# Ledger of designs, part 152: peptides against a protein of PDB entry 5OOQ

Target 1, 227 residues: chain A of PDB entry 5OOQ
Amino acid sequence: YREDVRQVVTHPANALSFLQPGRLVEISVNGKDNYGWGAVVDFAKRINKRNPSAVYTDHESYIVNVVVNTMYIDSPVNLLKPFNPTLPEGIRPAEEGEKSICAVIPITLDSIKSIGNLRLYMPKDIRASGQKETVGKSLREVNRRFPDGIPVLDPVKNMKIEDEDFLKLMKKIDVLNTKLSSNPLTNSMRLEELYGKYSRKHDLHEDMKQLKRKISESQAVIQLDDL

## One batch from the design tools (peptide; made by RFdiffusion4, then SolubleMPNN)

Design b2_p23_7_s3 (from b2_p23_7 with E2V E3K E8K V23L)
Fold by OpenDDE base, seed 1:
Structure b2_p23_7_s3 (fold): chain B 227 residues (1-227), chain A 23 residues (1-23)
Amino acid sequence: as target 1 above (227 residues)
Amino acid sequence: TVKLPVYKLNEDGSETVAFYIEL
């Protein structure tokens, strides 16, 4: 269900009005390269100069230029072409232990995992010396302030998506989340009650805490997979 | 030190400064 929500949120009819310069977006290119949160520079309708009659899907019909601060330092960033979402070989995020740099990359709407509720100050000329690094520092500071994740735009309250089928989807997700949240709590309470009875007899307080965590984690993982 | 605003989008469609970043 999360993917269904993402498809609606990132559709041009919904997303473009929220892709102002500085808008934070979470970026995953081709479902493989996770750049984390970046900042929108600008966007344009995709034009194929070689094939003007090329038809793109809605999610591939626009190019969004974004500043990321997680580009691998040895990536061939000089080969990046503005408004060309086909990234050169070797363009990738830094892995653990690797150094990263700031870069502007062109992505499609399909590469947006989420749209943030926050918008950074975006320099007028991002190509000027030091400007990308300034945005990169801002991104680092925002991530530092939100260790549990940057707030995402609410599709209904913020984006004003009023499509009936989408609202039904959101209600279904809410019901599922409520059921899934109630089950862990109920199971946790029952487990706590059961183990509380046993712990009074056998001092099993630590084992009970560990089991509760494992059950909660297992249910949380199931919830993530079902959504 | 430069203070840069970070804006939050409100439910009414307005933007307000959520906080400042010092660089």
Scores: peptide ipSAE 0.719, ipTM 0.961, DockQ to the pose 0.826
Fold by OpenDDE base, seed 2:
Structure b2_p23_7_s3 (fold): chain B 227 residues (1-227), chain A 23 residues (1-23)
Amino acid sequence: as target 1 above (227 residues)
Amino acid sequence: TVKLPVYKLNEDGSETVAFYIEL
């Protein structure tokens, strides 16, 4: 269910309007490299100059530049190419016991785990000396203030996602969370029943596929009106 | 010491300062 929500939330139709400079986002690259919470610098539509006919998925069609403060200190950050989400070998977060530095990395929407409710002050010129470190200090302070995690945007209340299938999904999640909170021991057995209701995950997955299709269709209509 | 605002998005779509960070 979390992945289904993530797919909807990080879709361009929903995410881009909330990726203002300074917006906090939780970052995972290639499903393995967890950078934690970073701050959005900017974003742009992905353009392949070498292959203009390249078709990207919706979640890979935009590049988001983000400041992270968890980059491994010996990572080859000089090899980073602006607006190239294919990161060079050796670009990774610092592991336990390793030192980290601040860096600006280009990611796709698919690398966003969560969009935070908080937005930092973002310097106008992040490439200027000391600016990324200032953002890094701000990130550390925010993490310190929220030891239980940075508040995530509410997809309905904050992001105003009004799709009926998505609302049904959210209601199901709320019911499940309420059941999980009320009886943790019965919910371990109900986790098996919830895994049994993962048979409805096939229905939810299909609903999410339909939702993605509807969102893509609506975006296509908006793009056609701009042509 | 520089005070930097951290903004929170409200349900009405407005942003308010949640807190300040001193650096």
Scores: peptide ipSAE 0.714, ipTM 0.960, DockQ to the pose 0.757
Fold by OpenDDE base, seed 4:
Structure b2_p23_7_s3 (fold): chain B 227 residues (1-227), chain A 23 residues (1-23)
Amino acid sequence: as target 1 above (227 residues)
Amino acid sequence: TVKLPVYKLNEDGSETVAFYIEL
């Protein structure tokens, strides 16, 4: 069901009107390379100069240029071609423990996992020195502010997708999500997370109380030595 | 310090500043 929603949301008829410069999008290239949240630079209709008669699927018919801050540092970013979504070999996100850099990558609509409700300020010339890094810093700050994930556009309320079959699909998903949220297992996991947070907070509070007691005791000993 | 706006899209189609990022 999530994939069905994604297909509708990322269709050009629905997606393009929300791909303004700075729009946050969650990026997964070829269903394998997860770049996380990036920011839209621009988009254009895909044109094949070598084969003008090439017919692309709806989801591959547009190229979206996006700034990502998760590009592997040793990736051959210099080989990236504007408006060419076929990424060179070695272009990949950084893995855990690897250093990342900011890059502009061309992607198709099919590489959009979700469209965010937030839009960054996008510099007019992203290719100018330091501008990609500025967007990268902004992306880091947004991710820091939303540790549980960046808010996603509501397909109905925000995107105004009013197709009856789609609305039925969304209702089914909502029912399933409600059932999942009411499931004792998900509630137990949330309870464990809450308990873990509470335990950590309690441990920190106890540590702070113990530290305050030790400081007070040491001050009392110093006062006794001054008498 | 440069303050950059982050916009949120509302249900009415308007955009409002959700918060500022200081860089």
Scores: peptide ipSAE 0.716, ipTM 0.961, DockQ to the pose 0.681
Fold by OpenDDE base, seed 5:
Structure b2_p23_7_s3 (fold): chain B 227 residues (1-227), chain A 23 residues (1-23)
Amino acid sequence: as target 1 above (227 residues)
Amino acid sequence: TVKLPVYKLNEDGSETVAFYIEL
């Protein structure tokens, strides 16, 4: 059920409007590399320059740049490619007893475990000297203040997910949390139905983004004509 | 010492300062 909720929450149609600069997100890359809580820098639609016809899943269709403070110090961070979520070999979080550094890593929406209800101050130029470390210090302080975990966005109250099937899913989770029962099979079918609905919403979201871009381009052209 | 705000998202969609971090 948690994975089902995660799939809905991290779908572009729901997640993107909450990925403002500084938004806290909990990060797990490929289900194995847990970076903990990081802070969003920005996001962009994933573009494959080598294969423009590449089709990505909804959860793989965007790249989110995040600051983490848990990068292993000897990770080859210099090999990180902007807008490439396929991380080089050796890029990993520090293990217990290892030293960590701050880094900006590109991840997909599928690498987001949860979206926090908190947003840090994000420097305008995160690549400037010392800025990543400032965010890293902020992350440490937030983690210190919330020893029981950083508060997660409420999918209904905060994210305004009003899908009836999702609401039913949330109610079931609440009931199951009280009863300690699991029924993973029934939720998988419902997730597919929800995914289909959100896929359509994502298409509309992309259409709106394209429209906004066209408007911005038109305004830029008008401004250029006024110059 | 730099004082940086941490914002929380409210149910009405507004953001307010939850607390400040001193660095």
Scores: peptide ipSAE 0.712, ipTM 0.960, DockQ to the pose 0.684

Design b2_p23_7_s4 (from b2_p23_7, 6 letters changed)
Fold by OpenDDE base, seed 1:
Structure b2_p23_7_s4 (fold): chain B 227 residues (1-227), chain A 23 residues (1-23)
Amino acid sequence: as target 1 above (227 residues)
Amino acid sequence: VKKLPVYRLNEDGSEEVAFYIEL
């Protein structure tokens, strides 16, 4: 269900009006390279100069230039071509323990995992010395302020997506989320009742709380996989 | 120290400054 929502949200008809300079977007290239949250520089319709008759899917028909602050330091960023979403070999995010740098990368709409409800100040000339780093610092500060994640645009309230099938999908997701939130509680209460009958010891109460948390986490993971 | 605004989009389509970043 999350992928279905993503497909609708990132469709050009919905996404482009929210890709202003500085808009935060969560980036995953080819489903493998997670750059985290970046900031939109600009976007343009994809043009294939070599094959003008090339037909792209809706999600591949636009190129979005984004500033990321998670580029691996030894990535060949000098080989990046503006408005070419086919990234050179070696262009990747930094792994744990690796140093990162700021870079502008061209991505397709299909590489957007989420559109944030926040927009940074975007310098007029991002190519000027130090400007990408300024955006990078801003990204770090935003991430610091939102340890639980950057707020995402509401597809209905913010993006005004009124498609009937989409609204049905959102309602279904809401019902499932409600069930997910209620089930851990119900299981937790049942476990507490069960343990309360068998144990008067404080240590068992702590074990019960831990077990309850594990059950809740496991159920949450299962339901997340189903969404 | 530069103060840079971070904007939030409201449901009415307006933007407001959510907070400032000091760099």
Scores: peptide ipSAE 0.723, ipTM 0.962, DockQ to the pose 0.827
Fold by OpenDDE base, seed 2:
Structure b2_p23_7_s4 (fold): chain B 227 residues (1-227), chain A 23 residues (1-23)
Amino acid sequence: as target 1 above (227 residues)
Amino acid sequence: VKKLPVYRLNEDGSEEVAFYIEL
């Protein structure tokens, strides 16, 4: 059920509007590398320059750049490629007893475990000297203030995910937390339907954005010609 | 020492400063 919720929450149709600079997100890469809470720098649509026809899943279709403060100090961070979520070998979080550093890593939406209700101040130029470390310090302070965990965005109250099936899913989770039996298979089937809805919504939003850009570009050209 | 805001998102969609971090 948690994974089902995560899939809905991290779907582009829901997640992107909450991935403002500084937004806290909990990061797990490839289900193995837990970086903990990081802060969003920015995000972009994933584009494969080598294979422009590449089709990505919804959860892999965007790249989110995040500041983490848990990068292993000896990780080859210099090999990180902007907007390449395929991390070089050796890029990993620090293990217990290892030193960590701050780094900006590109991740997919699928690598987001949760979206936090908190947003840090994000420096305008994160690549400037000392800026990543500032964010890292901020992350440490937030973690210190929330020893029981950073508050997560409420999918319903904050994210306004009001789909009936999702609400039912959430209710079932609550019931399960109170020791009532649920049918996971039934929930999975409903989740697929939800994903379909979210995918459609996302497609429409992207189309609208593209249209708005085209209109703006056209208007700009007209103004230049009239001048 | 810089005072940096940390923002919280309210249910109404507004954002408020939850607290400040001093660095």
Scores: peptide ipSAE 0.723, ipTM 0.963, DockQ to the pose 0.676
Fold by OpenDDE base, seed 5:
Structure b2_p23_7_s4 (fold): chain B 227 residues (1-227), chain A 23 residues (1-23)
Amino acid sequence: as target 1 above (227 residues)
Amino acid sequence: VKKLPVYRLNEDGSEEVAFYIEL
């Protein structure tokens, strides 16, 4: 059920308009490398220069650059390639007892576990000396303030996902959570239906969402300039 | 000491400063 919700929330049609600079996102790469909460720098449509005919899934079709403060200190961060979500060998989060550093990593939407209802101040040039560390300190402070977890965007109230099947899914989840029970098969079926709808309406819906994204980005820029 | 805002998204789509971080 949680994965089903995640698939809908992180679909480009829903997620992109909420990936403004500074947006907090919880990051899990390849289902194993948990970086915790990071902050969005920017995102772009994934382009394969070597294979322009490459077709990506919806969740792999965008690259999101995120600041994390949990990168293992001895990770070969110098080998990171901008807009390449295939991370070099050795790029991993620090384990318990290991030292960590701040880094900007390129991820896909599929690597987003959740989208937070908080947005940090994001420096204009994150590559400038000390800027990643500033974001890293901010991340630490936010985590300190929310020991029970950073608030997640409400898919309905915040993200305005109004798909009827999704709303039914959410209601079902609420009922099941109250009963301390789950039915993965039922929600999996609903996910497939929703994904099918998004896939069929991808082109038109993406155009609309791209416009919404631009509006959201512009608003974010205005807010940052007022700071 | 820098005070940096952290923004929260409201249901109406507006953002407000939820709190400030001192660094």
Scores: peptide ipSAE 0.717, ipTM 0.960, DockQ to the pose 0.687
Fold by OpenDDE base, seed 4:
Structure b2_p23_7_s4 (fold): chain B 227 residues (1-227), chain A 23 residues (1-23)
Amino acid sequence: as target 1 above (227 residues)
Amino acid sequence: VKKLPVYRLNEDGSEEVAFYIEL
């Protein structure tokens, strides 16, 4: 279900009006290279000057330039070409323990996992010295403020997607999310009740309650990822 | 210290400053 939602949300008819400079977007290039949250610089319709007759899918028909702060430091960023979403070999996110740098990368709409409900201040000339790093610092601060994730645009309330089939899909997801959230809570309450029977110590009961909440939250997140 | 705004989009389509980042 998540992929179906993503396809609708990232369609040009829906996405482009929300890709203002500074808009936060979650980036996964080719479904493999996760750059995390980046900030939109600009976008343009994809034009192949060498092959004007090239037909692109809707999701590949636009190029979005985004600032990321997770580029591997030794990536050949000098080989990046503006408005060319075919990234050179070696362009990748930093892995755990590796150093990262800020870079502007061109991506397609298909590389957007989520569109955030936050927009950064975007410098007018992102290519000027120090400007990418300023955006990178802003991204770090936003990530620090939202350890549980940056809030995503609501496809219905924010993006005003009114397609009936899409609304039905969203309702199904909401029902599933409610069930997933309610079941862990119910299970946590039952476990608390069970534990309360065994542990008369108030401190252990509170610790268990907190642990159950964390487990329930983690399970809910995992189940949501499976949707 | 520069304060940079971060904007949030409201349901009515308006934007508001959600918070400031101090760089």
Scores: peptide ipSAE 0.723, ipTM 0.961, DockQ to the pose 0.782

Design b2_p23_8_s1 (from b2_p23_8, 13 letters changed)
Fold by OpenDDE base, seed 2:
Structure b2_p23_8_s1 (fold): chain B 227 residues (1-227), chain A 23 residues (1-23)
Amino acid sequence: as target 1 above (227 residues)
Amino acid sequence: DELEKRREESKELLELMTKLQKE
């Protein structure tokens, strides 16, 4: 059922309107290489210059350029070709204990595991020196702030997917989740999850207060310098 | 100006957080 939801969410008719620059997306290439959450640079319709008559599936018909901060440091990133979603051999995410770097990779819609309900600021020239690293730092900060995961777009509430069959699917998933939660073990997990969400919301609120204070302090310093 | 850059980054983070709280 999760895969069915993913297929609907990542369909061009639904996904493209949410792939603005800076949009967070969770990336899994070929079902094997998990890059985690990246940020959308842009997207374009896939065009095969060598075979203009090439027909792609809906999920392969667009190329999304994304910034990832999990690229293995020794990956041959110089072999990456713009708008070519067929990644060179050796392009992979860093494993545990390996160093990673920021990179822009072209992916298909089929490589999107989930679409986040957050957007980062995306520099106009991401290929300029240091810009990818800036986005990478922002990605790290987001992951730090959301230890239980980055919020995912709600297909119904946020994406406004109103297809009846899809709604039925979502209801079935909800029923299954409810049944699973009716188990005493799941009630404890649900309570823990709810408590975790509450705790995270509280932490975010405190972080916001601290940031507002820092902004106010910086503004006060600027006013003092203008004086 | 590095200070202005940090201020803009903070504003962007705040906007992101505000959007998350409203949803």
Scores: peptide ipSAE 0.021, ipTM 0.411, DockQ to the pose 0.056; fails the geometry check
Fold by OpenDDE base, seed 5:
Structure b2_p23_8_s1 (fold): chain B 227 residues (1-227), chain A 23 residues (1-23)
Amino acid sequence: as target 1 above (227 residues)
Amino acid sequence: DELEKRREESKELLELMTKLQKE
């Protein structure tokens, strides 16, 4: 159940509207490396220059840069490649008894465990000397203020995951696909028609995403100053 | 196959969203 909710919440259609700079997110890379709560720097659509035809899943189609304060101190952070979510060997969170440092790491949406209902103030240039550490201090302060855990966004109340138009479109596509599948003569044209319908569905979905972003930008966000 | 997979994933996502809204 929790994983199902996570899949919905971290889908680009829902998550991207809430990945503003400073947004707190709980991070787990490859289901093993738990970095805890980090702060979003920015995000971008994933582009593979070597393979432009590469198809990514929805949850892997965006890269989110996040500041974490739990990076193992001896991790080869210099080997981190910007916008490459495939982390070098040795990049890991500090274990118990180990020292940690602040780092910016690129992750996919699939590496987000939860999205917090809080935003930190983010420096304009996070790569400037001392800025990551400042965010790290803010993260520690938030954790101190919320000993029972950082509040998580409510998928319905906060994220307003209500896409009636998208549902209607999907139902229409399903009905049409069923009708087409029942007619052998349309099988040859079916792929083109299905592709057309898929494309239209995708376009509408993107439009809805954009609208959701606009709505989310206007929504009240609990900031560190409101604590 | 990939288009069908994506469509199926979208359907599953919508079903989950609908379920969450009704609860």
Scores: peptide ipSAE 0.000, ipTM 0.204, DockQ to the pose 0.106; fails the geometry check
Fold by OpenDDE base, seed 1:
Structure b2_p23_8_s1 (fold): chain B 227 residues (1-227), chain A 23 residues (1-23)
Amino acid sequence: as target 1 above (227 residues)
Amino acid sequence: DELEKRREESKELLELMTKLQKE
């Protein structure tokens, strides 16, 4: 359900009006490279100069340039091409213990995990010396101020998504969340232990079922031989 | 109350960011 919500939120019809310069977005490239929260520089419709007839999905039809402060320091940032979301090899976020730098990366809408309910003031020329670092400092400050997470835009209250099917989806999610929160096991320190025991018990039951089937099959074969 | 708190925090953050950009 979370992915379904993300697909709706990041659709051009909904997302583009909230991708103003400075808008915070949570970035995950190709479902692998998590850059955390970045700031939008600008966006443009994706144009393939080599193949003007290229058809992109809705979520891949726009390129968003974002400032991130989590780029690995030794990544080949000089090879980044403006408005080319196909990132060069070696472009990745810094891992734990690695140093990071600020960079502007082009991403597709599909690489947006969440849209934040915050907007930074963006320099007019982000490519000017020191400007990316200024935004980087701002991003660090944001993360410091919101240790429990940056507030995300509410799809209904903030983004005004009023599609009936989407509203139904949101209601279902709310019901499920309520059920989960009301489950006495959710806050149990022993939840992991209980789940482990349950999983083991389930596996044992499946093993028993398989053994019973094998026994039944062997008995059937014996009966056939006695026939 | 929590929404209002977050709004206030957001406003404070924006003010701080404005100050940082002017420096």
Scores: peptide ipSAE 0.038, ipTM 0.539, DockQ to the pose 0.022; fails the geometry check
Fold by OpenDDE base, seed 3:
Structure b2_p23_8_s1 (fold): chain B 227 residues (1-227), chain A 23 residues (1-23)
Amino acid sequence: as target 1 above (227 residues)
Amino acid sequence: DELEKRREESKELLELMTKLQKE
Protein backbone atom coordinates (compact mmCIF):
# COMPACT_ATOMS: atom_id res chain seq x y z
CA TYR B 1 0.00 0.00 0.00
CA ARG B 2 2.79 2.42 0.82
CA GLU B 3 4.45 1.69 -2.49
CA ASP B 4 1.24 2.39 -4.36
CA VAL B 5 0.91 5.77 -2.67
CA ARG B 6 4.57 6.49 -3.43
CA GLN B 7 4.03 5.84 -7.12
CA VAL B 8 1.26 8.44 -7.25
CA VAL B 9 3.07 11.01 -5.11
CA THR B 10 6.31 10.77 -7.12
CA HIS B 11 4.60 10.98 -10.50
CA PRO B 12 5.73 14.12 -12.42
CA ALA B 13 2.20 15.53 -12.47
CA ASN B 14 2.21 15.64 -8.66
CA ALA B 15 5.83 15.81 -7.51
CA LEU B 16 7.46 18.49 -9.71
CA SER B 17 5.55 21.42 -8.22
CA PHE B 18 6.98 20.49 -4.81
CA LEU B 19 10.61 20.04 -5.86
CA GLN B 20 11.66 23.64 -5.24
CA PRO B 21 15.24 24.39 -4.22
CA GLY B 22 15.75 23.31 -0.62
CA ARG B 23 12.84 20.84 -0.50
CA LEU B 24 13.68 17.85 1.65
CA VAL B 25 13.31 14.43 0.04
CA GLU B 26 14.08 10.96 1.33
CA ILE B 27 16.32 9.14 -1.13
CA SER B 28 16.76 5.48 -2.04
CA VAL B 29 18.69 4.72 -5.22
CA ASN B 30 17.80 1.48 -7.04
CA GLY B 31 15.92 0.34 -3.96
CA LYS B 32 19.22 -0.52 -2.27
CA ASP B 33 21.23 2.59 -1.48
CA ASN B 34 19.52 4.61 1.24
CA TYR B 35 20.97 8.12 1.51
CA GLY B 36 18.35 9.34 3.98
CA TRP B 37 16.98 12.85 3.72
CA GLY B 38 18.57 15.19 1.20
CA ALA B 39 17.83 18.66 -0.18
CA VAL B 40 16.72 19.45 -3.74
CA VAL B 41 19.01 21.69 -5.79
CA ASP B 42 17.02 21.70 -9.02
CA PHE B 43 15.42 19.41 -11.59
CA ALA B 44 15.26 19.12 -15.37
CA LYS B 45 13.60 16.99 -17.98
CA ARG B 46 15.80 14.06 -18.92
CA ILE B 47 17.33 14.53 -22.36
CA ASN B 48 19.48 11.99 -24.13
CA LYS B 49 21.67 13.95 -26.54
CA ARG B 50 23.09 10.78 -28.06
CA ASN B 51 19.68 9.23 -28.61
CA PRO B 52 16.99 11.89 -28.87
CA SER B 53 14.42 9.20 -29.61
CA ALA B 54 14.94 7.56 -26.23
CA VAL B 55 11.67 7.06 -24.36
CA TYR B 56 11.66 7.11 -20.57
CA THR B 57 8.97 6.08 -18.14
CA ASP B 58 7.18 8.87 -16.29
CA HIS B 59 9.20 8.26 -13.12
CA GLU B 60 12.50 8.24 -15.04
CA SER B 61 11.74 11.18 -17.35
CA TYR B 62 13.16 13.85 -14.99
CA ILE B 63 16.48 14.24 -13.22
CA VAL B 64 16.54 15.76 -9.74
CA ASN B 65 19.83 17.04 -8.33
CA VAL B 66 19.99 16.59 -4.56
CA VAL B 67 22.50 17.32 -1.82
CA VAL B 68 23.14 14.38 0.49
CA ASN B 69 25.35 14.29 3.59
CA THR B 70 25.65 10.50 3.79
CA MET B 71 27.95 9.79 0.82
CA TYR B 72 30.73 7.32 1.61
CA ILE B 73 33.99 9.27 1.93
CA ASP B 74 35.91 7.05 -0.49
CA SER B 75 33.21 7.08 -3.16
CA PRO B 76 34.47 8.22 -6.58
CA VAL B 77 32.44 11.43 -6.55
CA ASN B 78 34.70 12.92 -9.24
CA LEU B 79 33.16 10.47 -11.70
CA LEU B 80 29.66 11.84 -11.17
CA LYS B 81 28.27 13.28 -14.38
CA PRO B 82 25.76 16.09 -14.24
CA PHE B 83 22.30 15.07 -15.43
CA ASN B 84 23.26 11.38 -15.55
CA PRO B 85 21.23 9.39 -13.01
CA THR B 86 23.21 6.22 -13.75
CA LEU B 87 25.69 6.47 -10.92
CA PRO B 88 29.25 5.16 -11.29
CA GLU B 89 30.26 1.99 -9.52
CA GLY B 90 31.33 2.70 -5.96
CA ILE B 91 28.92 5.58 -5.39
CA ARG B 92 27.10 4.56 -2.21
CA PRO B 93 26.03 5.81 1.20
CA ALA B 94 28.31 5.31 4.17
CA GLU B 95 27.60 2.26 6.30
CA GLU B 96 27.60 2.25 10.08
CA GLY B 97 31.03 3.22 11.34
CA GLU B 98 32.16 4.70 8.01
CA LYS B 99 32.84 8.38 7.43
CA SER B 100 30.54 10.34 5.14
CA ILE B 101 30.81 13.48 3.02
CA CYS B 102 28.42 15.85 1.29
CA ALA B 103 27.75 15.40 -2.41
CA VAL B 104 25.35 16.45 -5.12
CA ILE B 105 23.89 13.45 -6.93
CA PRO B 106 21.47 13.23 -9.85
CA ILE B 107 18.49 10.96 -9.17
CA THR B 108 15.21 10.06 -10.85
CA LEU B 109 11.76 10.56 -9.34
CA ASP B 110 11.65 6.81 -8.76
CA SER B 111 14.46 7.22 -6.21
CA ILE B 112 12.33 9.44 -3.97
CA LYS B 113 10.84 7.57 -1.01
CA SER B 114 9.11 10.58 0.52
CA ILE B 115 8.73 14.31 0.00
CA GLY B 116 9.14 16.32 3.18
CA ASN B 117 6.99 19.21 4.32
CA LEU B 118 10.12 21.32 4.93
CA ARG B 119 12.49 23.42 2.83
CA LEU B 120 16.06 24.48 3.59
CA TYR B 121 17.63 27.73 2.55
CA MET B 122 19.78 26.88 -0.46
CA PRO B 123 22.92 28.77 -1.47
CA LYS B 124 22.79 30.37 -4.92
CA ASP B 125 25.90 28.48 -6.01
CA ILE B 126 25.90 25.05 -4.43
CA ARG B 127 29.08 24.10 -6.32
CA ALA B 128 31.11 26.83 -4.68
CA SER B 129 33.62 25.74 -2.07
CA GLY B 130 32.05 24.99 1.29
CA GLN B 131 28.44 25.39 0.19
CA LYS B 132 27.59 21.68 0.13
CA GLU B 133 28.96 21.33 3.64
CA THR B 134 26.75 24.18 4.82
CA VAL B 135 23.70 22.37 3.48
CA GLY B 136 25.01 19.19 5.09
CA LYS B 137 25.13 20.91 8.46
CA SER B 138 21.56 22.10 7.99
CA LEU B 139 20.45 18.56 7.19
CA ARG B 140 22.04 17.29 10.40
CA GLU B 141 20.29 19.99 12.38
CA VAL B 142 16.91 19.10 10.87
CA ASN B 143 17.42 15.45 11.74
CA ARG B 144 18.30 16.47 15.29
CA ARG B 145 15.13 18.54 15.62
CA PHE B 146 12.90 15.79 14.32
CA PRO B 147 14.03 12.63 16.13
CA ASP B 148 10.73 10.93 15.31
CA GLY B 149 11.17 11.69 11.62
CA ILE B 150 10.83 14.62 9.27
CA PRO B 151 7.18 15.47 8.51
CA VAL B 152 6.03 14.17 5.13
CA LEU B 153 3.74 16.08 2.77
CA ASP B 154 0.15 14.96 3.03
CA PRO B 155 -0.93 13.90 -0.48
CA VAL B 156 -4.43 15.29 -0.03
CA LYS B 157 -4.08 18.23 2.36
CA ASN B 158 -0.72 19.54 1.14
CA MET B 159 -0.27 18.23 -2.40
CA LYS B 160 -3.97 18.70 -3.27
CA ILE B 161 -4.27 15.38 -5.07
CA GLU B 162 -8.02 15.34 -5.60
CA ASP B 163 -8.39 12.42 -7.98
CA GLU B 164 -11.42 10.39 -6.95
CA ASP B 165 -9.70 7.06 -7.42
CA PHE B 166 -6.76 8.16 -5.31
CA LEU B 167 -9.06 9.38 -2.54
CA LYS B 168 -10.78 6.02 -2.55
CA LEU B 169 -7.40 4.35 -2.28
CA MET B 170 -6.46 6.49 0.70
CA LYS B 171 -9.76 5.74 2.40
CA LYS B 172 -9.25 2.03 1.93
CA ILE B 173 -5.77 2.27 3.42
CA ASP B 174 -7.14 4.10 6.46
CA VAL B 175 -9.83 1.47 6.96
CA LEU B 176 -7.26 -1.29 6.75
CA ASN B 177 -4.98 0.42 9.25
CA THR B 178 -7.87 0.83 11.66
CA LYS B 179 -8.80 -2.82 11.37
CA LEU B 180 -5.20 -3.91 11.92
CA SER B 181 -5.00 -1.90 15.12
CA SER B 182 -8.32 -3.05 16.59
CA ASN B 183 -8.47 -6.79 16.00
CA PRO B 184 -6.14 -9.19 17.77
CA LEU B 185 -5.67 -11.80 15.08
CA THR B 186 -7.10 -15.17 15.99
CA ASN B 187 -5.74 -17.79 13.55
CA SER B 188 -9.06 -17.99 11.71
CA MET B 189 -9.53 -14.25 11.67
CA ARG B 190 -5.97 -13.91 10.50
CA LEU B 191 -6.62 -15.96 7.41
CA GLU B 192 -9.80 -14.08 6.64
CA GLU B 193 -8.05 -10.82 7.31
CA LEU B 194 -5.12 -11.80 5.12
CA TYR B 195 -7.51 -12.72 2.37
CA GLY B 196 -9.38 -9.49 2.86
CA LYS B 197 -6.13 -7.56 2.77
CA TYR B 198 -5.04 -9.35 -0.35
CA SER B 199 -8.31 -8.61 -2.05
CA ARG B 200 -8.15 -4.99 -1.03
CA LYS B 201 -4.54 -4.77 -2.14
CA HIS B 202 -5.53 -6.06 -5.53
CA ASP B 203 -8.33 -3.53 -5.79
CA LEU B 204 -6.00 -0.74 -4.75
CA HIS B 205 -3.46 -1.81 -7.33
CA GLU B 206 -6.05 -1.69 -10.06
CA ASP B 207 -7.23 1.72 -8.93
CA MET B 208 -3.66 2.98 -8.98
CA LYS B 209 -3.11 1.62 -12.45
CA GLN B 210 -6.20 3.40 -13.69
CA LEU B 211 -5.11 6.63 -12.07
CA LYS B 212 -1.67 6.43 -13.68
CA ARG B 213 -3.28 5.90 -17.04
CA LYS B 214 -5.54 8.91 -16.64
CA ILE B 215 -2.62 11.10 -15.61
CA SER B 216 -0.55 9.92 -18.56
CA GLU B 217 -3.38 10.61 -20.97
CA SER B 218 -3.87 14.08 -19.58
CA GLN B 219 -0.17 14.86 -19.97
CA ALA B 220 -0.17 13.65 -23.53
CA VAL B 221 -3.05 15.97 -24.38
CA ILE B 222 -1.24 18.93 -22.85
CA GLN B 223 1.86 18.20 -24.90
CA LEU B 224 -0.17 18.11 -28.09
CA ASP B 225 -1.73 21.47 -27.32
CA ASP B 226 1.70 23.01 -26.73
CA LEU B 227 2.94 21.92 -30.17
CA ASP A 1 27.10 28.23 26.37
CA GLU A 2 27.43 25.65 23.63
CA LEU A 3 24.00 24.24 24.37
CA GLU A 4 22.47 27.69 24.25
CA LYS A 5 24.23 28.41 20.97
CA ARG A 6 22.81 25.23 19.49
CA ARG A 7 19.36 26.18 20.73
CA GLU A 8 19.61 29.59 19.12
CA GLU A 9 20.81 28.10 15.87
CA SER A 10 17.92 25.69 16.04
CA LYS A 11 15.46 28.50 16.64
CA GLU A 12 16.81 30.48 13.70
CA LEU A 13 16.52 27.50 11.43
CA LEU A 14 12.93 26.92 12.52
CA GLU A 15 12.08 30.54 11.88
CA LEU A 16 13.62 30.35 8.44
CA MET A 17 11.67 27.21 7.65
CA THR A 18 8.45 28.81 8.85
CA LYS A 19 9.04 31.84 6.65
CA LEU A 20 9.70 29.63 3.65
CA GLN A 21 6.45 27.75 4.26
CA LYS A 22 4.44 30.97 4.36
CA GLU A 23 5.80 32.40 1.14
Scores: peptide ipSAE 0.023, ipTM 0.480, DockQ to the pose 0.018; fails the geometry check

